Peptides against a protein of PDB entry 5JNO. Designs and how they scored, part 27

Target 1, 112 residues: chain A of PDB entry 5JNO
Amino acid sequence: MVAKFQPPPEYQLTAAELKQIVDQSLSGGDLACRLLVQLFPELFSDVDFSRGCSACGFAAKRKLESLHLQLIRNYVEVYYPSVKDTAVWQAECLPQLNDFFSRFWAQREMED

## One batch from the design tools (peptide; made by RFdiffusion4, then SolubleMPNN)

Design b1_p13_5_s2 (from b1_p13_5, 8 letters changed)
Fold by OpenDDE base, seed 3:
Structure b1_p13_5_s2 (fold): chain B 112 residues (1-112), chain A 13 residues (1-13)
Amino acid sequence: as target 1 above (112 residues)
Amino acid sequence: VEIDEEVLQAGRA
């Protein structure tokens, strides 16, 4: 039996917050990308926290991981139940998430 | 940028 995925409190959206994002979304894949930005702004931060703290050596993560994807998928499923099908999730959402995230950082690198 | 390539590659296949 698989336990229900529960996001940490900082990643728990209210129904109203989710609805607002959905209203701006054109598709499940688009919704996924918008959720990525809203839930995980830390993945889009260019702030180098390690610059001011040599003792901690902290570097901001710029990695899209399975845990992020699982959380996004759970929210997408609310309005796009078809993504419960792994094949649909892989075809409609994962490529868009990858492209969006990659383009973001590629553009930032080109600006430097 | 680092991405979970294992998951993403499976999605693109």
Scores: peptide ipSAE 0.085, ipTM 0.743, DockQ to the pose 0.045
Fold by OpenDDE base, seed 1:
Structure b1_p13_5_s2 (fold): chain B 112 residues (1-112), chain A 13 residues (1-13)
Amino acid sequence: as target 1 above (112 residues)
Amino acid sequence: VEIDEEVLQAGRA
């Protein structure tokens, strides 16, 4: 069993904040995408750290990781309990997250 | 971008 996930303080949403996002959402998958944007704006940043640090040349990877998905899923579960089922999470939320994130960066690449 | 299957697997363990 996976231990109960505890969000880091910087990713802890109040009930009011979460409700605002939920009220704008049309589905669990839509909610997941909105949470992605709100919780992790750094994943959508065009900031090139190599421009600021020629010595390190570090560039953040553009990928979704365990922490991102765990946090999003936990919040989605509050209003869409069905995503507690892995099959539902994989069918309803993950494809939308992947499509949204991929399309975002594909569009940005075309704008360059 | 695809979600890594390893990440996916870890989440459901």
Scores: peptide ipSAE 0.080, ipTM 0.753, DockQ to the pose 0.034
Fold by OpenDDE base, seed 4:
Parts: structure tokens; C-alpha cells; sequence
Structure b1_p13_5_s2 (fold): chain B 112 residues (1-112), chain A 13 residues (1-13)
């Protein structure tokens, strides 16, 4: 049996916090994008932890990964239970997440 | 910017 997914403590939203985000959202896909920003602000910052460090060779990556997607999906399905269906999740949320994230950084690169 | 296309395509979490 598969264990229920539990978010790390730093990504645990209260019902009130989630409701606030939902109230601002126009759709499941829109909610997903808002959750992305709220849960993972680190993905949208210019902070480079390796700046000035030549020894570590670390390069900060701005990646949208499985953990991010799973967390977002878990919250989205609370108010949009249709995303429990993988086909719906793939059609309604994933494209919007991809577009939003890509466009965000494309815009930032143009501004710099 | 890197988005895991495999994850996005498969809808995996």
C-alpha cells in the first residue's frame, strides 16, 4: 500500500491560508500557479547561494520538480477534486504551471 | 530555467 503523501512542515498550509489563495483563483490551473509562488518563493528569487564561491562549483538551478508538482496537486485537489484524475491534472494544471514558470524567468532575463 | 519535461509529460509527482 502506498503511504499518503505528507508535505514537509515548511510547505504545510493552514485551511485559512489555502482558502485565501483559492478565493483569488479563477481556476484549478490558476490556483496551481498561485500555489507555486506561495509555496516556493525560492524558485522566483535571484539569490545565488554559490555567488563568490569558486570551490563548490554549485550552480543554482531553477527547476520545477516532482516534489513541487505533488505538493501543488495535493492542495489543488482540495478545491478542484477533478485534478485527482491524471488526465485533468495534465490538461488543466501542468501546462499553466509550465507556461507561468517559463514566462516568469523569460521576462526577468529580458529585464536584466 | 529547467522544468523536468519527463515529469510534466507523464504527470508524475
Amino acid sequence: as target 1 above (112 residues)
Amino acid sequence: VEIDEEVLQAGRA
Scores: peptide ipSAE 0.091, ipTM 0.762, DockQ to the pose 0.041
Fold by OpenDDE base, seed 5:
Structure b1_p13_5_s2 (fold): chain B 112 residues (1-112), chain A 13 residues (1-13)
Amino acid sequence: as target 1 above (112 residues)
Amino acid sequence: VEIDEEVLQAGRA
């Protein structure tokens, strides 16, 4: 038996919180992008980890990982059950998530 | 930006 996916406490949304995001969403893909921002603000922060180490010059990498995508999909499924189908998830949500995330940081790099 | 394309593609497979 496969264990039920349980989000970490810091990524739990109440029904009311999720509904607010859904009410602003135009589609499953749009909802996915909004959830990305709401659940994982750290992926969009300007925190420079090289700030504390001038010698390392480390630029914080921003990446979407399996846990991020699994959490987003779980919440999207509540209101868009069709994304339970992997093909639908891959066609409707993943491309939008990738494009949104990539364009966000591309824009930020051009502005600074 | 470093998006793990393997992860994204796995979701698309």
Scores: peptide ipSAE 0.087, ipTM 0.749, DockQ to the pose 0.042; fails the geometry check

Design b1_p13_5_s3 (from b1_p13_5, 8 letters changed)
Fold by OpenDDE base, seed 5:
Structure b1_p13_5_s3 (fold): chain B 112 residues (1-112), chain A 13 residues (1-13)
Amino acid sequence: as target 1 above (112 residues)
Amino acid sequence: VEIDEEVLNAGRA
């Protein structure tokens, strides 16, 4: 028996909050990307120099982890139940998440 | 940016 996925409190969205994001989304993949930004702003924030050595040019590592993907998928499933199918999730959401996240930071690095 | 392919693949399950 698989336990029901329960997001940490800091990542719990109300129905209204989720609907707000959904209303702005063009697709399941787009919704996934928007959820990524909304749920995990820490992945898109500038390097906190307090977390590392500013003198050594420390750059905080930006990476997606399984929890991020699990949370996003669970919310996407609410309005796009097709992503319950792993093949659909792999085709529609994961590539967009990967591309979006990678491009975001690539752009930021180029701006510096 | 580091997106671990293993993590992405795990998210596909």
Scores: peptide ipSAE 0.102, ipTM 0.765, DockQ to the pose 0.041
Fold by OpenDDE base, seed 3:
Structure b1_p13_5_s3 (fold): chain B 112 residues (1-112), chain A 13 residues (1-13)
Amino acid sequence: as target 1 above (112 residues)
Amino acid sequence: VEIDEEVLNAGRA
């Protein structure tokens, strides 16, 4: 059997934190997008800020990876068990995540 | 931005 997925400490949400996000969410897909923002703010970092920071100098990552999606799905499953079904996850959550993330950076590029 | 479609649609077994 596959071992139970355990988030790294920096991505471990308390029950209260997760509930707060869930209470603001309208659906599993909406919850997924909110989790994306809350768990991985580095994916949305301002490029100008990164360039201006001589101490770090790292640009924002603009790619969703399997680890990001696995973490998000695990939290979504807590309140929306139906996403355990891969077909539901692919239909209800992944398109919204993709659209949200893509639109975010598209908007920023248009503003620059 | 480009998102890896293969990663997005991999899903769990």
Scores: peptide ipSAE 0.106, ipTM 0.758, DockQ to the pose 0.039
Fold by OpenDDE base, seed 2:
Formats: C-alpha cells, structure tokens, sequence
Structure b1_p13_5_s3 (fold): chain B 112 residues (1-112), chain A 13 residues (1-13)
C-alpha cells in the first residue's frame, strides 16, 4: 500500500479550517489558490524569511515547489476527489495556481 | 513571474 501523505504540523488543517476555506471557494481551482495563500503566506511576503525553524537559517523564497503543490492537492482532493486524476489536476488547478501566483507578483512588481 | 514547468509537472504526478 502507498504510504499516506502526512503534512508537517505547520501545514496541518483541521476539518473545520478546511471546511471554512471550501465554503468560500467557487471551484477546485479556486480552492487550490485559497489553500496556497492560507498554507504558505511566506510565498507572498516581500521579505524572505525562514518558517518553522529559527536555527536553520534557511530563507523561504517566493517559489512554488513540488511539496507546496502536493499539500494543496491533498486538501483539494477531500472535496474535489476528481483531482486525484492527474489530468483533472493539470487542467483545473495547476493553471489557476500558476496564473494566480504569477499575477500576484506581477502586480506587486508594478506597485513598487 | 511564472512557475517553473518542472515544478508544475512534478506536482502533477
């Protein structure tokens, strides 16, 4: 059996927290974007900083990584099981995540 | 800024 993905504690949402985000979401892709903001606010900050470890000295970058996407997908699957299908994930969620994240930083670049 | 295609593809697996 495939090992169940276990989120790090800092990215563990309760059922109530997830439900609240879902209630605000219009689609699986919209949910994915909202989860991106909720789970990884460091990706939207103007200053690089470390999260979860004050001693390691590693600075979080404004870059989406595989782990970010995997965590988001796992939560989206709870209410949109169809995203378990990679083709659905690629068509419904990934483009919206990319557009949202790209637009955010493009807009911020224009503001400064 | 665009998300790297490799990252997107990895998340698709």
Amino acid sequence: as target 1 above (112 residues)
Amino acid sequence: VEIDEEVLNAGRA
Scores: peptide ipSAE 0.101, ipTM 0.761, DockQ to the pose 0.041
Fold by OpenDDE base, seed 4:
Structure b1_p13_5_s3 (fold): chain B 112 residues (1-112), chain A 13 residues (1-13)
Amino acid sequence: as target 1 above (112 residues)
Amino acid sequence: VEIDEEVLNAGRA
């Protein structure tokens, strides 16, 4: 049995919140990118949570992980059911997410 | 910035 994926409470959107994002979106891929920004603002922050920790040497990574992608896909499929098909998800959403995220930080690095 | 290509390629709901 495969358990139904449930988002952590901090990533639970109401129907109204999701609708608002959807109304601004032009496509499934666009929706995915907007969800990325709305759900995970920490991925777009200059805040280093390990700042001041000289003992651990940990540096926070700006990285898209499976949890991020799974959560986004779950919300996207509400309004774009076609992304339930893995091939569609990989063709329509993943490239746009990758491109958007990479370009965002590439631009920020040039402005620093 | 890191985007794990393995994660992107294997991404599932």
Scores: peptide ipSAE 0.105, ipTM 0.769, DockQ to the pose 0.041

Design b1_p13_5_s4 (from b1_p13_5, 8 letters changed)
Fold by OpenDDE base, seed 3:
Structure b1_p13_5_s4 (fold): chain B 112 residues (1-112), chain A 13 residues (1-13)
Amino acid sequence: as target 1 above (112 residues)
Amino acid sequence: VEIDEEVLQAGLA
């Protein structure tokens, strides 16, 4: 038996926190996008630490990784079990996540 | 910024 997926402590949501997000969500895809914002605010940050810190050279990460998607999917599954089906996850959640994230940064780029 | 296809496929697992 494969071990149950456990999120890192910094990405652990309580049942109450997750429910609050779910209550605001219109669909599994919408929930996924809201989870993206709530779990990973660093992906939406304009902060460039390299501008003032040559010692660390850290820049905000602006790319979704497999870990992000895995975490989001696991939380979405709690209230939308259908996303356990890869085809449903691929059709209902991934495109919305991609569009939302892309639109966010495209908008920010246009504002500059 | 778009999600890389490789990342998308990995996220399907």
Scores: peptide ipSAE 0.096, ipTM 0.776, DockQ to the pose 0.041
Fold by OpenDDE base, seed 5:
Structure b1_p13_5_s4 (fold): chain B 112 residues (1-112), chain A 13 residues (1-13)
Amino acid sequence: as target 1 above (112 residues)
Amino acid sequence: VEIDEEVLQAGLA
């Protein structure tokens, strides 16, 4: 038997913090994008900062990984239980996460 | 930037 998933301490949101994000969200997909920004600000760091930091991986700063998606889904599921259905998660959340993240870096690449 | 299909599938686990 596998124990219940627990977020690492740095990604543990209080009920109040999560509620604030939910109150600002228009949908499960919107909530997912807001959680992405809130939980993982390091993924949105400056290109120069990411490249210049020996402790940071530039490629890692521009890639979403399994842990990121699992954590986001766990929090979204609290207020949007329908994302327990994989088809709903794939249709409502994953495309928005991918589009948001891609557009962010596309814009930054043109501005920098 | 794009999320790889492998990562997307892993995130569904």
Scores: peptide ipSAE 0.100, ipTM 0.775, DockQ to the pose 0.040
Fold by OpenDDE base, seed 1:
Structure b1_p13_5_s4 (fold): chain B 112 residues (1-112), chain A 13 residues (1-13)
Amino acid sequence: as target 1 above (112 residues)
Amino acid sequence: VEIDEEVLQAGLA
């Protein structure tokens, strides 16, 4: 038996917080991208922690992981139940997430 | 950046 997914406390949105994001969203895919930005600002940071910590040399990775995707999907599902269908999730949300995330870092690389 | 297939499948679970 697989336990029901439960977000870590730092990624737990209240109904009001989620509603504010939804109210600004044009679609499930758009909502997914907005959730990505709001939930995981660390994925969009240029900060190299190695500058501050030579001992650990930690740097944030520019990669979407299962936790990110699962959490986003669960929130999107609240207002767009159709994403419960894997085909819909793959067609409507994942491409937009990938494009948005890739475009962000491509643009930042050009600006540097 | 591309979502890894393994991550993709895991995220769909």
Scores: peptide ipSAE 0.100, ipTM 0.779, DockQ to the pose 0.037
Fold by OpenDDE base, seed 2:
Structure b1_p13_5_s4 (fold): chain B 112 residues (1-112), chain A 13 residues (1-13)
Amino acid sequence: as target 1 above (112 residues)
Amino acid sequence: VEIDEEVLQAGLA
């Protein structure tokens, strides 16, 4: 039995909250990027994620993970059902997410 | 920063 995906409470958006973001979005890809910022502001902070675990010896790199992508896609498909198709999701949303996120951190590196 | 294929597949499932 596979249960329907439910986001953690901290990533749950109401219909009104989602609609507000959609109203500002120009496309599914644009919506995805806006959701990225709204849902996961921690991915855009200078916080050292490895600071809390000296035993890991692993500095968590800033990257988009499965949970991030799953949550974003679930919300995007509410208004853009076509992203249920993996090919559409990969063509319309993922490149924009990657470019947006990569550009953000590339710009930050140039400032140092 | 790049999304690797493993992350993509896991996130698309």
Scores: peptide ipSAE 0.094, ipTM 0.775, DockQ to the pose 0.038

Design b1_p13_6_s1 (from b1_p13_6, 4 letters changed)
Fold by OpenDDE base, seed 2:
Structure b1_p13_6_s1 (fold): chain B 112 residues (1-112), chain A 13 residues (1-13)
Amino acid sequence: as target 1 above (112 residues)
Amino acid sequence: SRVDRILEELATL
């Protein structure tokens, strides 16, 4: 048995905060995308994070990582329990997340 | 915003 995942404090949403996002969402996939924006605004920024940290050399990556997806899935699961099924998650949420993220950056590249 | 526009577009799919 695997221990229940607990998000880092900076990614902890209250029930009220989550509900507000849910109220704006039309589906599990839509909710996932909105959570992506709310939880990880740095993924949508042109800010060079390495500029502020010479020691770590960290640079913002334009990709969704497993930790991002896991956190989003945990919150989506609260209102859409069906995403506990990996097949449902992969069919309903992951494509939406990838499409949203890809479209965002594609549009930004067009404007640059 | 760009985010909102994309969200709306995807929500209608």
Scores: peptide ipSAE 0.479, ipTM 0.905, DockQ to the pose 0.152
Fold by OpenDDE base, seed 3:
Structure b1_p13_6_s1 (fold): chain B 112 residues (1-112), chain A 13 residues (1-13)
Amino acid sequence: as target 1 above (112 residues)
Amino acid sequence: SRVDRILEELATL
């Protein structure tokens, strides 16, 4: 038996919350990007955690981790079941997520 | 916003 993936409480969306995001989305890839912003706003923060935390010295990583991608995929599947196919996920959603995230930080680096 | 602009750019591609 394969256990169903359960998101951490801080990343749990209700059906109504998800529908609101879906209503703003034009495609599965677009939905994925919007979910990225809504679920993980910390990935888009200018906060320098390495400077702010003298105790841990943690440098914030500007990268998408497997947990981020898995959570997003699970929600996208609700309205776009085709992304259950890994090939579809890799063709329709992953490139959009990576491009969106990369463009975001590339533009920020150019401004500052 | 920056997010909205990037989303729009990718959606139109």
Scores: peptide ipSAE 0.490, ipTM 0.907, DockQ to the pose 0.148
Fold by OpenDDE base, seed 5:
Structure b1_p13_6_s1 (fold): chain B 112 residues (1-112), chain A 13 residues (1-13)
Amino acid sequence: as target 1 above (112 residues)
Amino acid sequence: SRVDRILEELATL
């Protein structure tokens, strides 16, 4: 038996919360980007969280990791079932996520 | 915000 993926409690959206994001979205890729911002605001912050915890050595990473992508994909699938196909996910959502994320930080580099 | 501007830009592509 394969266990169903369960989001960590801090990333568990209610149906109402998800619907609000979907209502603002124009496509699966757009929805993915909006979910990225809503679920993981820390990826868009310059705040050094490691200063707050020397014991754990936590350092914020400016990188999209597999867990981030899996969580986003799970929610996108609710309204865009086609992304269950990996090829569709890689063609429609991943490029938009990467473009959004890279543009965000590229602009920040220019301002620094 | 910066996020909103980028989202808007990408959504229009």
Scores: peptide ipSAE 0.487, ipTM 0.907, DockQ to the pose 0.156
Fold by OpenDDE base, seed 4:
Structure b1_p13_6_s1 (fold): chain B 112 residues (1-112), chain A 13 residues (1-13)
Amino acid sequence: as target 1 above (112 residues)
Amino acid sequence: SRVDRILEELATL
């Protein structure tokens, strides 16, 4: 058996918190995007640690990693059990997440 | 907010 996914403490949502997000969501994909914003606000910040360090060349990665997606999927499954099917997850949530994330940074680029 | 605008945009696709 595969161990049940357990989110890190900093990414734990109570039932009430999740319900609030769900109430604002129109679909599983929409819920996924809202969870992305709520769980990982750091992915939407312009924080650059390299600004004060010329030697390290630190650059924040603006990518959705496996852990991010796994956490989001875990919560989406609560209200949209169908996303337990990988094909459904890939069709209904991943494209929306990627589009949302890409559009966010594309718009930021236009404003800068 | 920017987030809200993008969410709305995607929801209306």
Scores: peptide ipSAE 0.491, ipTM 0.907, DockQ to the pose 0.147; fails the geometry check

Design b1_p13_6_s2 (from b1_p13_6, 4 letters changed)
Fold by OpenDDE base, seed 3:
Structure b1_p13_6_s2 (fold): chain B 112 residues (1-112), chain A 13 residues (1-13)
Amino acid sequence: as target 1 above (112 residues)
Amino acid sequence: SEVERILEELAKL
């Protein structure tokens, strides 16, 4: 049997929290982008950890990892069950997520 | 586009 995906505790959303985001969303792709911002605000931070931490030397990566995408998809499925289909997820949500994330950083790079 | 709309909304926050 396949175990159901369970988000880490730090990324748990209640039904009420998810509903609030859904109420602001116009589509599954829109919902996905809003979830990206709400779940992973650290991905939109200008903090340079490599400069701030000499001990760890961590460089912030501006990439959406599989865990990020899986978590977002898991929540989107609640209100848009069609994204359970990989083809739908790849057509409706992934492009919008990638475009949104890329455009965000492109804009920030132009401002700095 | 939807992406641009979201960006505009987020920029206002």
Scores: peptide ipSAE 0.276, ipTM 0.858, DockQ to the pose 0.276
Fold by OpenDDE base, seed 2:
Order: structure tokens, then C-alpha cells, then sequence
Structure b1_p13_6_s2 (fold): chain B 112 residues (1-112), chain A 13 residues (1-13)
């Protein structure tokens, strides 16, 4: 039996908070993108959190990591249980997340 | 697309 993943406190959403995001979403992929923005606003900032902090290492602030994706998936599956299937997650949510994130930074790069 | 819609919404923030 695999233990259920528990989000860190800073990424814990209440049912009401999640519902609000879901109400704005048109699909599982759309929900995933909205969760990305809500849970990890730091991934969309130009702030260099590693600057001046040798202990922080190189923060991949422009890269979606496993923890980000797992947290998003955990919330998406509440309303879209089919994403519990990895194939569905990879077909319906991951491409939209990657496209959204890449397009965001591509736009920012052009503005800089 | 939905992605584009979200991008547009983010651009307004």
C-alpha cells in the first residue's frame, strides 16, 4: 500500500480555494495551468532568489520540477480522476502545462 | 486555445 502524498503546508489548498480555481477552469489541462500560477507564482517572476545565496544553489526558476507537477496533479485529480492514469496526465495536462510555461517565458524573453 | 486564454489573463495582471 502506497502512502498518500501530503502537500507541504505552504502548498495546501482548502476545498473552497480549489473549488474557486476549478470554477474558472474549462478542462483538466486548464485547471493544471491555473494551479501552476496559484501554487507557484515564484516561477513567473524575474526575481533571482539564488542571487547572493551560495547555499541555495542554482534555482531552476524557469523549469517545472517533479514536485511542482506532482502537487498540481494531486489537485487536478480531485475533479478529474482520470489523470490518476499517467497516460492521461501526459496527454491532457503535461503538454498544456509545458506549453503555457514555455509561452510565458518566451514572451518575457522578447520583452526583455 | 485555453492556454492562450490563460496567458491573456495573466498579461492583464
Amino acid sequence: as target 1 above (112 residues)
Amino acid sequence: SEVERILEELAKL
Scores: peptide ipSAE 0.282, ipTM 0.858, DockQ to the pose 0.267
Fold by OpenDDE base, seed 4:
Structure b1_p13_6_s2 (fold): chain B 112 residues (1-112), chain A 13 residues (1-13)
Amino acid sequence: as target 1 above (112 residues)
Amino acid sequence: SEVERILEELAKL
Protein backbone atom coordinates (compact mmCIF):
# COMPACT_ATOMS: atom_id res chain seq x y z
CA MET B 1 0.00 0.00 0.00
CA VAL B 2 1.38 3.36 -1.07
CA ALA B 3 0.45 6.55 0.74
CA LYS B 4 -1.64 8.97 -1.26
CA PHE B 5 0.41 11.82 -2.65
CA GLN B 6 -0.18 15.14 -0.93
CA PRO B 7 1.01 18.32 -2.56
CA PRO B 8 3.08 20.73 -0.50
CA PRO B 9 1.00 23.59 0.91
CA GLU B 10 2.42 26.10 -1.57
CA TYR B 11 1.18 23.94 -4.45
CA GLN B 12 -2.31 23.18 -3.22
CA LEU B 13 -5.14 24.21 -5.51
CA THR B 14 -8.75 24.47 -4.49
CA ALA B 15 -11.40 22.76 -6.56
CA ALA B 16 -12.47 26.15 -7.89
CA GLU B 17 -8.94 27.12 -8.87
CA LEU B 18 -8.40 23.82 -10.63
CA LYS B 19 -11.73 24.05 -12.42
CA GLN B 20 -10.81 27.49 -13.71
CA ILE B 21 -7.68 26.06 -15.28
CA VAL B 22 -9.58 23.07 -16.63
CA ASP B 23 -12.15 25.35 -18.24
CA GLN B 24 -9.34 26.93 -20.22
CA SER B 25 -7.88 23.58 -21.23
CA LEU B 26 -8.61 21.66 -24.40
CA SER B 27 -7.02 18.35 -23.42
CA GLY B 28 -5.13 16.56 -20.69
CA GLY B 29 -1.86 17.63 -22.23
CA ASP B 30 -2.98 21.22 -22.47
CA LEU B 31 -4.16 21.11 -18.88
CA ALA B 32 -0.77 19.76 -17.85
CA CYS B 33 1.00 22.67 -19.52
CA ARG B 34 -1.29 25.23 -17.92
CA LEU B 35 -0.76 23.63 -14.53
CA LEU B 36 2.98 23.80 -15.12
CA VAL B 37 2.79 27.56 -15.55
CA GLN B 38 0.34 28.09 -12.69
CA LEU B 39 2.16 25.95 -10.15
CA PHE B 40 5.76 26.66 -11.07
CA PRO B 41 6.15 30.15 -12.53
CA GLU B 42 9.72 30.15 -11.22
CA LEU B 43 10.65 27.62 -13.89
CA PHE B 44 10.05 30.26 -16.55
CA SER B 45 12.26 33.02 -15.18
CA ASP B 46 15.62 33.63 -13.60
CA VAL B 47 15.74 33.66 -9.83
CA ASP B 48 17.70 36.31 -7.95
CA PHE B 49 18.15 35.51 -4.29
CA SER B 50 19.97 38.79 -3.79
CA ARG B 51 19.79 41.74 -6.15
CA GLY B 52 22.74 43.32 -4.43
CA CYS B 53 25.14 40.55 -5.35
CA SER B 54 25.71 39.26 -8.85
CA ALA B 55 27.15 36.09 -7.39
CA CYS B 56 23.84 35.47 -5.65
CA GLY B 57 21.91 35.51 -8.89
CA PHE B 58 20.84 32.09 -10.02
CA ALA B 59 19.24 30.87 -13.17
CA ALA B 60 16.13 28.85 -12.56
CA LYS B 61 16.49 25.19 -13.34
CA ARG B 62 15.41 24.65 -16.89
CA LYS B 63 14.40 21.07 -16.21
CA LEU B 64 11.18 19.44 -15.14
CA GLU B 65 11.87 17.38 -12.06
CA SER B 66 9.96 14.39 -10.74
CA LEU B 67 8.19 16.44 -8.10
CA HIS B 68 6.92 18.90 -10.70
CA LEU B 69 5.63 16.11 -12.87
CA GLN B 70 4.03 14.23 -10.01
CA LEU B 71 2.16 17.31 -8.83
CA ILE B 72 0.90 18.08 -12.31
CA ARG B 73 -0.13 14.48 -12.87
CA ASN B 74 -2.14 14.37 -9.66
CA TYR B 75 -4.18 17.39 -10.69
CA VAL B 76 -4.62 16.20 -14.26
CA GLU B 77 -5.97 12.91 -12.93
CA VAL B 78 -8.91 14.72 -11.36
CA TYR B 79 -10.42 15.47 -14.75
CA TYR B 80 -8.54 12.96 -16.88
CA PRO B 81 -8.38 9.81 -14.78
CA SER B 82 -6.89 7.86 -17.66
CA VAL B 83 -3.50 9.41 -16.90
CA LYS B 84 -3.36 7.17 -13.84
CA ASP B 85 -2.13 4.72 -16.42
CA THR B 86 1.57 5.44 -16.83
CA ALA B 87 1.45 4.64 -20.52
CA VAL B 88 -1.25 7.25 -21.05
CA TRP B 89 0.63 9.81 -18.98
CA GLN B 90 3.78 9.20 -21.01
CA ALA B 91 1.95 9.36 -24.32
CA GLU B 92 -0.44 12.24 -23.77
CA CYS B 93 1.05 14.57 -21.17
CA LEU B 94 4.81 14.16 -20.84
CA PRO B 95 5.63 14.87 -24.49
CA GLN B 96 3.46 17.97 -24.46
CA LEU B 97 4.97 19.20 -21.20
CA ASN B 98 8.51 18.70 -22.40
CA ASP B 99 7.81 20.23 -25.79
CA PHE B 100 6.00 23.20 -24.29
CA PHE B 101 8.73 23.84 -21.75
CA SER B 102 11.56 23.36 -24.22
CA ARG B 103 9.97 25.63 -26.81
CA PHE B 104 9.58 28.35 -24.23
CA TRP B 105 13.25 28.37 -23.35
CA ALA B 106 14.30 28.02 -26.96
CA GLN B 107 12.25 31.09 -27.78
CA ARG B 108 13.64 33.00 -24.82
CA GLU B 109 17.17 32.17 -25.90
CA MET B 110 16.44 33.52 -29.35
CA GLU B 111 14.99 36.74 -27.95
CA ASP B 112 17.96 37.38 -25.66
CA SER A 1 0.32 39.07 -13.55
CA GLU A 2 3.53 37.22 -14.26
CA VAL A 3 1.64 33.96 -14.61
CA GLU A 4 -0.79 35.47 -17.09
CA ARG A 5 2.04 36.98 -19.09
CA ILE A 6 3.78 33.65 -19.32
CA LEU A 7 0.57 31.89 -20.29
CA GLU A 8 0.06 34.31 -23.14
CA GLU A 9 3.62 33.85 -24.27
CA LEU A 10 3.34 30.08 -24.12
CA ALA A 11 0.05 30.17 -26.01
CA LYS A 12 1.95 31.58 -28.96
CA LEU A 13 4.17 28.54 -29.22
Scores: peptide ipSAE 0.267, ipTM 0.846, DockQ to the pose 0.161
Fold by OpenDDE base, seed 5:
Structure b1_p13_6_s2 (fold): chain B 112 residues (1-112), chain A 13 residues (1-13)
Amino acid sequence: as target 1 above (112 residues)
Amino acid sequence: SEVERILEELAKL
């Protein structure tokens, strides 16, 4: 038996918080992108901690990991049950997440 | 842009 996935405490959303995000979302893919920003603001930070302190070992990584995607998918499934189907998740949400995240950093790089 | 719009909306929450 495989245990049901549970979000870590720092990534818990109440029903009311999730509803607010859903109300502002136009689609499952849009919801996924909004959840990405809401749950993982550190992925969008321009702060380079290693520049100020080489000894601290902090390094900002611009990468979406499996844990990020799983957490987002779990919340999207609440209002869009169809994304439980991997084919739907890969067609409707993953491309939008990747494009959104890539576009964000591409824009930042152009501004630098 | 769409990204900026989304970020702006989320910042208001």
Scores: peptide ipSAE 0.269, ipTM 0.850, DockQ to the pose 0.712

Design b1_p13_6_s3 (from b1_p13_6, 6 letters changed)
Fold by OpenDDE base, seed 5:
Structure b1_p13_6_s3 (fold): chain B 112 residues (1-112), chain A 13 residues (1-13)
Amino acid sequence: as target 1 above (112 residues)
Amino acid sequence: SEVERILSELSKL
């Protein structure tokens, strides 16, 4: 028996919180990008928290990892069940997530 | 694009 994936408590959205984000979204890809910002604001920060806390080792990373993508996909599936199909997820959501994330940091690079 | 729209909205926050 395989257990259903459960988000860590830190990333557990209520139905009301998710609905608020959905109400602002125009598509599954748009929803995915909005969830990226809401769930993982640390991915958009230049702050290295590991400098402030050597004991916990928390550090911001500038890459999308499998856990980030899985969490986003789980919430997107609630309102866009078609993304349960990996091909749909890869065609409709992943490119938008990657473009959004890369454009954000590309702009920061130009500002430096 | 939708990505550009989101970027624009975020830049205003």
Scores: peptide ipSAE 0.358, ipTM 0.879, DockQ to the pose 0.278
Fold by OpenDDE base, seed 3:
Structure b1_p13_6_s3 (fold): chain B 112 residues (1-112), chain A 13 residues (1-13)
Amino acid sequence: as target 1 above (112 residues)
Amino acid sequence: SEVERILSELSKL
């Protein structure tokens, strides 16, 4: 039997924290986007590490990785069990997440 | 759109 996915400690939400986000959410897709912001604020940082750190040579990547998506999905499932179905996840949450994330950075680029 | 609404709300925080 496959072990249940456990989020890293830094991405662990309590039931109360999750409920707070859910209370502000209008849908599973909305919840997913709010979770993205709350769980991974580093993905929305304006810091250019490629310019700021010559020693490490870090290149900031503006992309959602599988770990990000899996963590978000796990929390969304608590209140929207239908997203356990991959087709529902791909229709109701993934497009919203990708659009939200893309629009965020597109707006930032336009402001510069 | 819903995404735009979220962006608007979050940008005001």
Scores: peptide ipSAE 0.364, ipTM 0.882, DockQ to the pose 0.290
Fold by OpenDDE base, seed 2:
Structure b1_p13_6_s3 (fold): chain B 112 residues (1-112), chain A 13 residues (1-13)
Amino acid sequence: as target 1 above (112 residues)
Amino acid sequence: SEVERILSELSKL
């Protein structure tokens, strides 16, 4: 049996926290977008994190990485088990996540 | 769309 993925402590949501987000969501894709905002607020910030870390030099990227997507998917699966199917995840959640994230930054560019 | 709805909600935060 493959060990279940355990999110890092900073990305661990309680059942109550997750339920609150779910209650605000209309679909799996909607839930995914809300989880994106809740779990990774740094992806929506212009803050240069490399400025605060002389050791790693890592700067925040305006892109969704596999770890972000995996964490979101794990939580979405709790209430929408169908996303365990990769085809469903790719059809229902990923496009909405990417569209939401892209639109966010496009909107920010227009406001700047 | 739902995405647009979320964006609208986020812009109000």
Scores: peptide ipSAE 0.365, ipTM 0.881, DockQ to the pose 0.269
Fold by OpenDDE base, seed 4:
Structure b1_p13_6_s3 (fold): chain B 112 residues (1-112), chain A 13 residues (1-13)
Amino acid sequence: as target 1 above (112 residues)
Amino acid sequence: SEVERILSELSKL
C-alpha cells in the first residue's frame, strides 16, 4: 500500500477551500483546471523570475510538471475517486489540463 | 467545451 501523498504546505487546501472549488466545478476535468489556476497562479504570469539577465530572454518553462499534476490529481481524487485509475486520469483530466494550459498561453502569445 | 468555458470565465477577471 502506497503512503498517502502529502502536498507541500504552500499547496495545502483546507476542506472548505477545496469544497468551494468543487462546488464551482462541473466535472473532474473542470475541477482539475480550476485547481490548476488556484494552486499555481504563477504558471499564468508573464513575470520573468530570472533576475539577472534581461537580454538573454530566459524565462521559466511554461509547462505542467509532474508535481503540479500529482497535486491536482490528489485533490481531484477526493471527489472523483475514479481518477485513481491512470487510464481515467489520462482520458478525463490530463487532456483538459493540457488543453486549458496551452490555450491560455496561445491566446496570450497572440495578444503580446 | 468546459475548457473554453473556464478560459472565458478567467478572461473576465
Scores: peptide ipSAE 0.362, ipTM 0.881, DockQ to the pose 0.266

